# Ledger of designs, part 296: peptides against a protein of PDB entry 6DSZ

Target 1, 361 residues: chain A of PDB entry 6DSZ
Amino acid sequence: NYVVTAQKPTAVNGCVTGHFTSAEDLNLLIAKNTRLEIYVVTAEGLRPVKEVGMYGKIAVMELFRPKGESKDLLFILTAKYNACILEYKQSGESIDIITRAHGNVQDRIGRPSETGIIGIIDPECRMIGLRLYDGLFKVIPLDRDNKELKAFNIRLEELHVIDVKFLYGCQAPTICFVYQDPQGRHVKTYEVSLREKEFNKGPWKQENVEAEASMVIAVPEPFGGAIIIGQESITYHNGDKYLAIAPPIIKQSTIVCHNRVDPNGSRYLLGDMEGRLFMLLLEKEEQMDGTVTLKDLRVELLGETSIAECLTYLDNGVVFVGSRLGDSQLVKLNVDSNEQGSYVVAMETFTNLGPIVDMCV

## One batch from the design tools (peptide; made by RFdiffusion4, then SolubleMPNN)

Design b2_p26_7_s4 (from b2_p26_7, 13 letters changed)
Fold by OpenDDE base, seed 5:
Parts: C-alpha cells; sequence; structure tokens
Structure b2_p26_7_s4 (fold): chain B 361 residues (1-361), chain A 26 residues (1-26)
C-alpha cells in the first residue's frame, strides 16, 4: 500500500485577516485549494492553530461579525457551491470548528460566469451576495437562528458583471458593480430588498468607465462610495463626487488584487501581475461643517513581491502576500526605502511546490 | 514541518499600525 502522501497544497487561492479564534486574537486564514489554514499572528510570527479540510475547493472565504457576536464568523463557499458559516470554539486544549449554518446554493439552471464565483457580505451583516451565474444575483439572508442557509435569486439585467461589492453606510443593502455591455464598461448600484426579493434603483451610476475596469472596492465611512480600478485609471465615486486619476505607473501591469489597510478606507494595498506592490491613498478634506470629502487619490509604488493572488494587511506594516504562481510571503513595509528604493522587505517565504496535478491515475 | 516562526519585530511594535502615510506624502 503506497500511501502516496498526497502532497499538501501550497498554492494560495485566498487569504483573510480578522478575529476568528477570539475577539482579541489577530488571525490569518489561508485557503489552499480544499485546505483552510488558521494562524494566530504574534510578535514572533505566524503560529499555526488549526488546519481544516473542506468538502471542495474554497472559492470564497470571508470573515464577518454579526451584531452581538463576540468574534468573527467565517463564510466559505466551495467551487461546488457548498456554503457554510463556521465558528471557532476552544474548550481548554480542544479546538473545534463548528458549522453554524450550511447549504448548497447551486442552481439547476444558469450559465456559470466566466469571471468565476464572487461572494460578498453586507458590511452590516444583513445578507451575503453571490454572483455565480450570468444574469443572477443570489442572496443569502443572514439570520442567526437559521442553521440552513436559504437563498433566493434576483435577476440582473446586466449579464456580464465583472466585479461586485456591497457599499458601506447604506440604509438598505446596496451593491455596486462593474458590468460590460456592447457600449463598454459601466458602474451601477442597486438596493437589495429582502422583503420584496428584488432590486431597487441604487443611489448612483456611472456609464462609460474605463474599458478595462476590473475591480470594485467599497469604501467605508466617512468617504463612502466605491473605487473602480482599471488598467490605466483609478476612479472614485460616491454619488456626489467623482474623481479619477491615471498614474502612468499602473499601466505597465494589471492590478489583480487589493486589501484595505485602514478601517476608515484611507489606504489600500494593490498588487499587480508582475508582483509590484502599491499603496493607494485617499486624501481627505474636512469641510467647515465637519463633513469629510475626498480631496485626491494617490498611488505609490512600495516595491516588489511574489505575484499576489491575494493580499492581507496584518498589523505593524506586515503584509501577507498569498501567491498561487509563486512563493507566498510575509513582507514588512518600512518607512524608509532600501538602497534599491524599495519599502518592502521579505520576512518569510513559503515555498510553492506548484499546482497539485491531481494525476487521477 | 512547523512553519518557521519568522520573528516578526518585537511585541511592542505590533500594537500600532505603521503610519505609511508619511512615507507616501513625500
Amino acid sequence: as target 1 above (361 residues)
Amino acid sequence: MKPASTRLVGPEELREKVDLSEILKK
């Protein structure tokens, strides 16, 4: 019996930071195909806590904290449309990952979207949104007492959604999305009515954005609104204010991932297909009435890393660079540049042994 | 293999987010 010790997956396909093990612990969660790795972030580095095997490739992994939960819950969606909400419980030395809720969200009818599975959570934890199929937006209401995840679909008129997020600071759950039609790429918003199970008109739209607009970032209060990232431009819109920049430095390679650094949305990490790491800065202007408005957007090159599939800011300028194509890294962001002009220093490298070719022999 | 504990900078430094905004304002 050759126990072919199936080589553990090393390619990272998702990462998230939050407070999953406790309210006080800072955790890094890493998705490696079917494997979930849970770490505690410590002054000495990443301490492994638990490894969890999932019943499929992890496609979505998001931490969220419903009102009255002491710590974050974990939403996972697999590539086979198995959804679960997980809770960490520790009793002495015993560590259990508890399924709070589960369900299968696969539809019998629908064209799987070419841009893959998108899963998003409303910042107020009212619902989960899923773009699984063209022309459909799936909603999972978040109810504490429901162990079975129930979902419903809302029809999207926009068949080619590129990216979608929930906005912050909205009375009703509101999505913002980039979509493509024969006229180009556009940004639109919809309010999601849980009661009526329909879309209402959102607060704003922007027609004819950059042709290669690929990502939506929802911006927290006080700014609100969204950032739209393209190949050549970065734009901000909140309904009242529109601002666009076209920094030449981003034209060289496509930005493929982002992560918010500050809770107020003042800074974001951006990673491109060449492994360049940028900081996007939102400059604020305080008005005489105490309102905060966006003054300007700025992009700065920090340095180079492995090609990021995902980025997550931990703390103290430490960033986890999750890589699918290369070695994942812990990197330190420094105030001062090195001799090469880089603000990035590699702290640890995690060897990627490549794709597990499931040789189904 | 235990993931190598890369020594992150000491416990006092982890408590405060590095304000990189000053770096980027230059």
Scores: peptide ipSAE 0.037, ipTM 0.550, DockQ to the pose 0.406; fails the geometry check
Fold by OpenDDE base, seed 4:
Structure b2_p26_7_s4 (fold): chain B 361 residues (1-361), chain A 26 residues (1-26)
Amino acid sequence: as target 1 above (361 residues)
Amino acid sequence: MKPASTRLVGPEELREKVDLSEILKK
């Protein structure tokens, strides 16, 4: 019996920060293929709490806090369309990861999307949205008493969705998405009716965005709306205000990931395919009526890291850089640049030993 | 391998988000 000690996966394919272990603990959750690693962020560094084996490659991993929950719950979707909602429970020294809900969300009919699985959660925790197949948007209603994740599909007229997010501050759950048609790439919004199981017209749309528009960032209140990231441009739109920038520095390499730094959506980390780390800043203008509007967008180069598959701001300028292609890192963002003009200092590097080929025997 | 304990800055500093917004305005 060759116990092939299957090397533990080291390539990171997802990361998220929140309060999973308790309301007070700051956690870093890392997806490494079939493994979930749970850390507590401490002054001394990352303290490992639990590793969880999943029955499949983690494709989506999102923290969310339903109304009346004291801590975040974890939504996981696997590449085999197994969905679960996980809860951390600790009783003394006993640590349990409890499945609150589960289900398989695979459809018998549908073309798997070329841009892969997208999973999103409504900021008000009304539903989970899944783009699994072209021309379909799957909805999982979030109900406290549901142990079984039931889903339904809504037909999308837009067959080639590039990215999708739920917007903030919407009376009904509202998605914003970039899609491609023969005329180019466009942004559209839909309201999601849980009752009627259909899309209603969303608050806004923008036709003919940048041809390589690839990511949607939902912006929290007070700004609301969305940021659209392209190859050459960054665009903000909220229905009333449109603002676009085309900083030459982002044209050099494709932005591939993002993470919100501030709860109010004032700052975002951006990572590109060369491992460059940027800060996107939303400059505020306070109007006389107390409304906050976007004044300007700015992008600043912070420095270089490993090529990020995912980014997550922890606290105190510490960022986790989850890398699939290179070594994952903890980095510190500094106020002052070093002699090379970088604001980024590597604190810790996590060696990537490469992909474990799960030989499914 | 146990992840090396990266010394994140001390317990008091973890509570204050570094406002990099003032920094990037230069």
Scores: peptide ipSAE 0.014, ipTM 0.456, DockQ to the pose 0.397; fails the geometry check
Fold by OpenDDE base, seed 1:
Structure b2_p26_7_s4 (fold): chain B 361 residues (1-361), chain A 26 residues (1-26)
Amino acid sequence: as target 1 above (361 residues)
Amino acid sequence: MKPASTRLVGPEELREKVDLSEILKK
């Protein structure tokens, strides 16, 4: 009798930071295949609070705070298209993860997109958007009283979406996406009408972006707009302002993940396929009318970490590096470089024991 | 002050499986 001690998943496939346990607590949530780990970030480190077994691999994990909620809710979508909105509830020593809403969002007809599942939440919490299938954008309206997640599809003319985000500061929910056609890669925006269940023309588009443009970052106010990350270039666009940089240092390895450091979108962590950690900086210029505009973009190499599948800034220059291929890490960003010229110091390393092959026997 | 070594206490003790099957059967 081989007691295959079912080794717990150690490979990280997602991480998010927010206020899930309370309004005051800073949490790190880590997705490890079917497992959700919840930590409180403390001055002493990560304190485990709860582990949750999910029915299927976590494909999307996003924190969001609807109007009138004191703390963040958690949206999870599994690879089997089971969606839920979770709330943390503590009553004395009893800790419950309650399901506020759930649903299966699988379509009977559709080709699953080759770039996998994308799930995004409108910053104003009006809707969840899902790119599950080519040529379809699924919308889940967010209603506070709805326990059943109902979705509808909007047809996308753009069949090959690479990445998509909701923009900030839009009167209507607005998506920005990179797509590929026979002519190359492009960026487009659409407004999402909940009422009409259709796309309206978005505020801007950019045709013929870099051929390897792979990621969209929605930038908060006051800048607004989006950052488009490619292999060779980083581009900002907000409809009125366009700015592109091509720092040679990013050409060496593909940027594969990002995380916003500052709430105002002035800094982003970038991780590449070699485990290099960068800071992207948005330099502001205050105009004479009091408007804040983007002056410049800058990329700084911070150091080297494990190859990140996901990054999340915690606090006080501490970053969680979630790795699928290597050991996950807590790293400290320092103001001064070490003797090797690195601004990154590993604080803790979490051994990755390799992929748990879910042998579905 | 040396940055306090963040000792992650191993998550082993706080394991609850949320049986979503009861939730999804409706």
Scores: peptide ipSAE 0.011, ipTM 0.402, DockQ to the pose 0.048; fails the geometry check
Fold by OpenDDE base, seed 2:
Structure b2_p26_7_s4 (fold): chain B 361 residues (1-361), chain A 26 residues (1-26)
Amino acid sequence: as target 1 above (361 residues)
Amino acid sequence: MKPASTRLVGPEELREKVDLSEILKK
């Protein structure tokens, strides 16, 4: 009996960085189908700490730090709609992943959205938002004492949501989303009332964005607002300022992932379907009143990597490129280009052995 | 005029908590 040791998943379908193991540790968390890999980012590279088997394919993986937590908690949603909040606990050599809260967020009625599962967390950790089904936005209130993840739905008039994020710096939890209707793609905002369990009118909207607008990036303060990424354009909007660029270089391949480099939202990594890595730069303008506004947007090609499913900036110009289609990589961003004009150098490559076909035995 | 190569990743603006560069070059 050859126990074919089921090869561990190698294709990466999500990655996040934060302080999960401790307040001081910088972690890289990698989702590989049903497996969560936890690393500590060290000067020596990625140190493996723990692997965790999940009871389903990881569809959402987000780190968040509620007020009064010393370290980040991990929200996971599986493709079977099992939600959990995980905490890392170490006691000497014993490492435990504690489930602080769990629940199933599946609805009996609803059309699963064609663009898949979207999970987002309010920057102030007031709620988790889930776009699972067309015309529904599911809210999980974040309360410290809740061992059971209770959710409720709010109806969305917009049936075809492309992407959604929570905005920063909002008094109430505020979502910004790209949606499609018969007239094209649009951006809208809603405030989420936990009390009334309804949407209120958000601070702004932008009708008739680019037809292929596919991603929303919430921009932290001082800029605030959102970046909308399309096939041909990148647009910033915060209610007061609108700015769009259409750099020809992004038209060649669809941008599919992003990651914030700077805590203040001045720079973002962008990855496209050809494995091109870009830097999006937000140029600041300081007003006479001390307010910081966006002056301009710039996109620069850094180089080529494996086709990123996810990107995460670690530290010191090191980026993890999580790939589903190719080998995942640790890459170094350099200030100076190499002889080939690339600012990207591969440091480590993690062989992707392909999708584990669930051989139903 | 060559557009001034705006240094993409100014060292001061990078999160530089962990210097991965010294050891991964070995």
Scores: peptide ipSAE 0.010, ipTM 0.499, DockQ to the pose 0.055

Design b2_p26_8_s1 (from b2_p26_8, 8 letters changed)
Fold by OpenDDE base, seed 2:
Structure b2_p26_8_s1 (fold): chain B 361 residues (1-361), chain A 26 residues (1-26)
Amino acid sequence: as target 1 above (361 residues)
Amino acid sequence: AAPTSSFPPEVLKEPDAMEKLAEKLS
């Protein structure tokens, strides 16, 4: 009797931070294939709270706080297109994960996008956007009373979306996306009309960005706009200002993940395919009218970690490095470099026993 | 020696929140 002890998945495929267990708790949520791990971030480290099994591989995991919620809700989309909104409830020692809403968002017709599933939430919690299929943008309106996640599709003329985010500070929900056509890669924006179920013209576009532009970061106010990350360049655009840098250090390896450090979007962690950890800094300029504009972008090499699939800044310079290919880590960012010039110190390492290849035979 | 994860292994796996919902609706 080979008790194949089903080895728990150890490869991390997503991580998010927020206030899921309470308004006061800082949580780290880790997706490991079909498993969600919930931690509380403490002064002593990560405290495990709960593991949750999911019906299929977690493809999207995002925390969001609708208006009038005291704590964050969790949106999960599985690789089988099962969507749910989860709420953490604790009653004494009893912990429950409540499904606030659920639904299957699979389409009968559509080509699954080669770049995989993208799920995004409007910063004002008006909708969830899903890029599941080429030429379609799926919208899930966020309604508090809706227990059934109903979605509709908007046709997207741009068939090859590389990445998409909702912008901050927009009167209407506005997406910003990198797409590819025969002429190259471009950035475009659309407003999403829930009423008309269509796209309206967005506030700006940038044609002919870097050929390898791969990621969009929505920048919160006061800067607003987006950062576009390529192989060779990092660009900022907000409709009024365009700024690009081409730091030679980023050419060595593709940046594959990012995480916002500051709530105001002044700093971002960037991880590349070699496990290099960078800080992207947005330098502000205060105008005479009190407006804040971007003065410059700067990239600093912090050090080396495991190859990040996802990064999450926690608190006090502690970063969770979620790795799919290597060991996940808790690392400390220091103000001063060590003897090797690294600002990164590994605090804890979480052994990755390899991807559970679900051989669906 | 990579520090062994200090995380207690005994995080209770609960059924999928969707499974629990399906059970409540059934």
Scores: peptide ipSAE 0.000, ipTM 0.311, DockQ to the pose 0.038
Fold by OpenDDE base, seed 1:
Structure b2_p26_8_s1 (fold): chain B 361 residues (1-361), chain A 26 residues (1-26)
Amino acid sequence: as target 1 above (361 residues)
Amino acid sequence: AAPTSSFPPEVLKEPDAMEKLAEKLS
């Protein structure tokens, strides 16, 4: 009788930082398969607040703050296409996770995309976008009074979407995506009409990006636009400005995750398949009219960590490195490098016992 | 002071929010 002591999953498959428990609390949320862990980031470290089971593997986990909400809400999508919007509620010592809205967003017809589930939220909180199936973009309108997450599909002509994000600063919800066709990889934008339930032409496109372009980062205002990360290049585009760099250091290993450090999109953490941690810097140029433009892009090697599945900047140069393949870490970014030229110091390491296959017996 | 993270293993297990929802809908 192997008492399979149901060990808690330790492999991290997602992490996000925001203000979920209160407006003032900085939270780290960690997805470990079916498990959601909620922490408060304190001066003394990570304080555990709550663990939540989920009915299925967490595939998407995003914090968002609708207009008029005092704190962030949590969107979760499971691998079984169960969607929910969660709210943290504390009443004295009693903690509850309230489901504000839920729904199943599975389609009866569609080919599940080989690149997996992508879930994105419009920065203005107008909608959630889901790439679940090839040739379809699912939209969940965000309505405050709607307890049932209803979705509709818009047909995508681009069948092989690699990554997609909502752009910032757009009057209409606008997606930017990398897609592949027989001619290569390209970047395109679409406006999403909630009224018409269709795509309108977006503000810009870039044909023939790098062949291995794999990630889109939406850049906040004042820059706007997007960063496209490839194997060999990092490209910025906002419709008016195009800038590409090809730092040799990123060619050694594929960038697999990113996280925005600054709210204004001036710095990003990048993690590669070798556990190298980079800082991507957006250098500003102030124009005479007071507009801010991108002057340059720079990439700096910070050091080495566990192979990141996800990265999130907490505060005070502390980064959570969520690892699926190795031990997750809290690391400190230092201003000065050590004797080895590393700016990274491991503060804490969280042992990964490997993927617990939830054998549903 | 560098934030020292101590993860105490005593994460409060509460029932799944989705389980509680399923129970409320049922």
Scores: peptide ipSAE 0.014, ipTM 0.351, DockQ to the pose 0.076
Fold by OpenDDE base, seed 5:
Structure b2_p26_8_s1 (fold): chain B 361 residues (1-361), chain A 26 residues (1-26)
Amino acid sequence: as target 1 above (361 residues)
Amino acid sequence: AAPTSSFPPEVLKEPDAMEKLAEKLS
């Protein structure tokens, strides 16, 4: 069945930045339904390199760099549970996207989760984690020689997972997740044993977080731990330090996406359902022993953009705003506000022609 | 200088990187 898409999809459903084409190139990768667009970020702007068709809607798109790889690899999972690891290969003028590994990760038994597909990669590239079905966590071990992506399931006692991430700086792969039970929403951690194919007790948990806690952000070292974003509150926890803020400005609209700005996790972009763009700042405190701890959390309103489905910081204060509902944008973050108090300037706008209804003819 | 993007209207369609996966699923 040739899906003759009469029009190219324009609605963005995912974006990621990294070093996919080379070790030196900064790339923007954009998922538009079944299409992957690859750009090089240059001083002159976005240069298109390649478009790739995928067998199904892209549900997960993540860049990762296994130990000993010179550039990032791309993990893609489709809505039909086709998984692949892609590599960019250039040979002179010939550009190829090669499949390093592939597999189908669909289970015959399981309830698809109502909150959709979640795919995450361990920061140390030990495994990929997938929340596809209620009460199951799927693990794909990452092995260099494995051309076939094999997965196994671990049972989750927590049936209603809202969001999940791998934590940084953990001896074993460790997940942190928000889940809901009859008593409310909670945060829990588990270590993932590849050997035993089971969960071990994680380093910490937090019961009774905000009732609308919806997102987990894993924080890199030196801070470590996680940020939990709700409707009214933002909470940090790393097992030893707990800190919560409730800035009134975030209560006005639900935060729906985030992206890390600094490699050390000091700043994050947040986008809400009204197209407001925020900066979340982690203020450090240096102890006399040289240990860095979290002092405070701060949220700043930067300005307004199109309603973001995804955000990615590129470089030099340039942000790509991937929009599903509106036009996608390249925006510049300025140090000084304009006359309206906005730190955001639109550099380029990409017209969204709306959802392509795949007419199965 | 902040990068200014120019998107050319014609984006190149290239072969499906998952073509081999579809052949295995058929």
Scores: peptide ipSAE 0.006, ipTM 0.330, DockQ to the pose 0.070; fails the geometry check
Fold by OpenDDE base, seed 4:
Structure b2_p26_8_s1 (fold): chain B 361 residues (1-361), chain A 26 residues (1-26)
Amino acid sequence: as target 1 above (361 residues)
Amino acid sequence: AAPTSSFPPEVLKEPDAMEKLAEKLS
């Protein structure tokens, strides 16, 4: 019996930050295939707290805080469509990961989407949305004390959804998505009715966005709306205001990941396929009535990192660069550029040993 | 024109939550 000590996966396929271990702790959670690593972010760096083995590859990992919870809960969806909501519980030195709810959300009928699994959570924690299959949007209602994650499908007329998010500040849960049809790529919104289990018309749509529009970022209040990232352009839309920029610098490589820096959505990190790290800035204009509107969008090149699969702003200009293709990094963003014009300094590098080829011998 | 730091200096002057976290852990 060769106990092949299966090397631990090192390639990062997801990361998220929040308050999972406590209300006060800042955590970094890292998904490495079937492994979840939980860290506390400290002034001294990342303190490992726990490693958790999952029953399948982690496909979605999101932190959320339902009304009445003191700390964040973790939603995980595996590539085998096993969904769970996890809670961190510490009792003295004993650390437990409690399954608050679980379920399998696989459909018997459906074509798995070519762009993979998308999982999103309503900012008001009313539901989880899943794009698993073409022409279907799966909804998991977030009910208190429900240990069984039940889901239902809503039919999407738009078969080729590229990306989808829940919007902020909506009376009803509202999704914003980029989709492709024979005429190009478009942005549409739908309200999700939990009662009727259907879509209602959303607040806005934008037909004929950039042909390579690939990502939706939901923008918190006070701005609201969404950012649409393409190959050549970055577009903001909130139903009332539309603003697009086409900074030449982003044309060189496709933006593949993003992370919000500011809680109010004023800044975002962007990572491209070449490992370039950008800051997207939303310039605010304060109106006389105290309303905040978007004045402009700006993109700044910060520097280079490993090719990010995921980015997470931690704090104090520290960013975790989760890489699937290269080494993951902790990087520091500096105010002043170095002699090379970079604002990025690598603090720590986490060696990626590559994909563990499960040699099924 | 001084290169306008793309980081608002104020964001860096607020003791970032890690500095606050450092202060809380100390």
Scores: peptide ipSAE 0.016, ipTM 0.457, DockQ to the pose 0.039; fails the geometry check

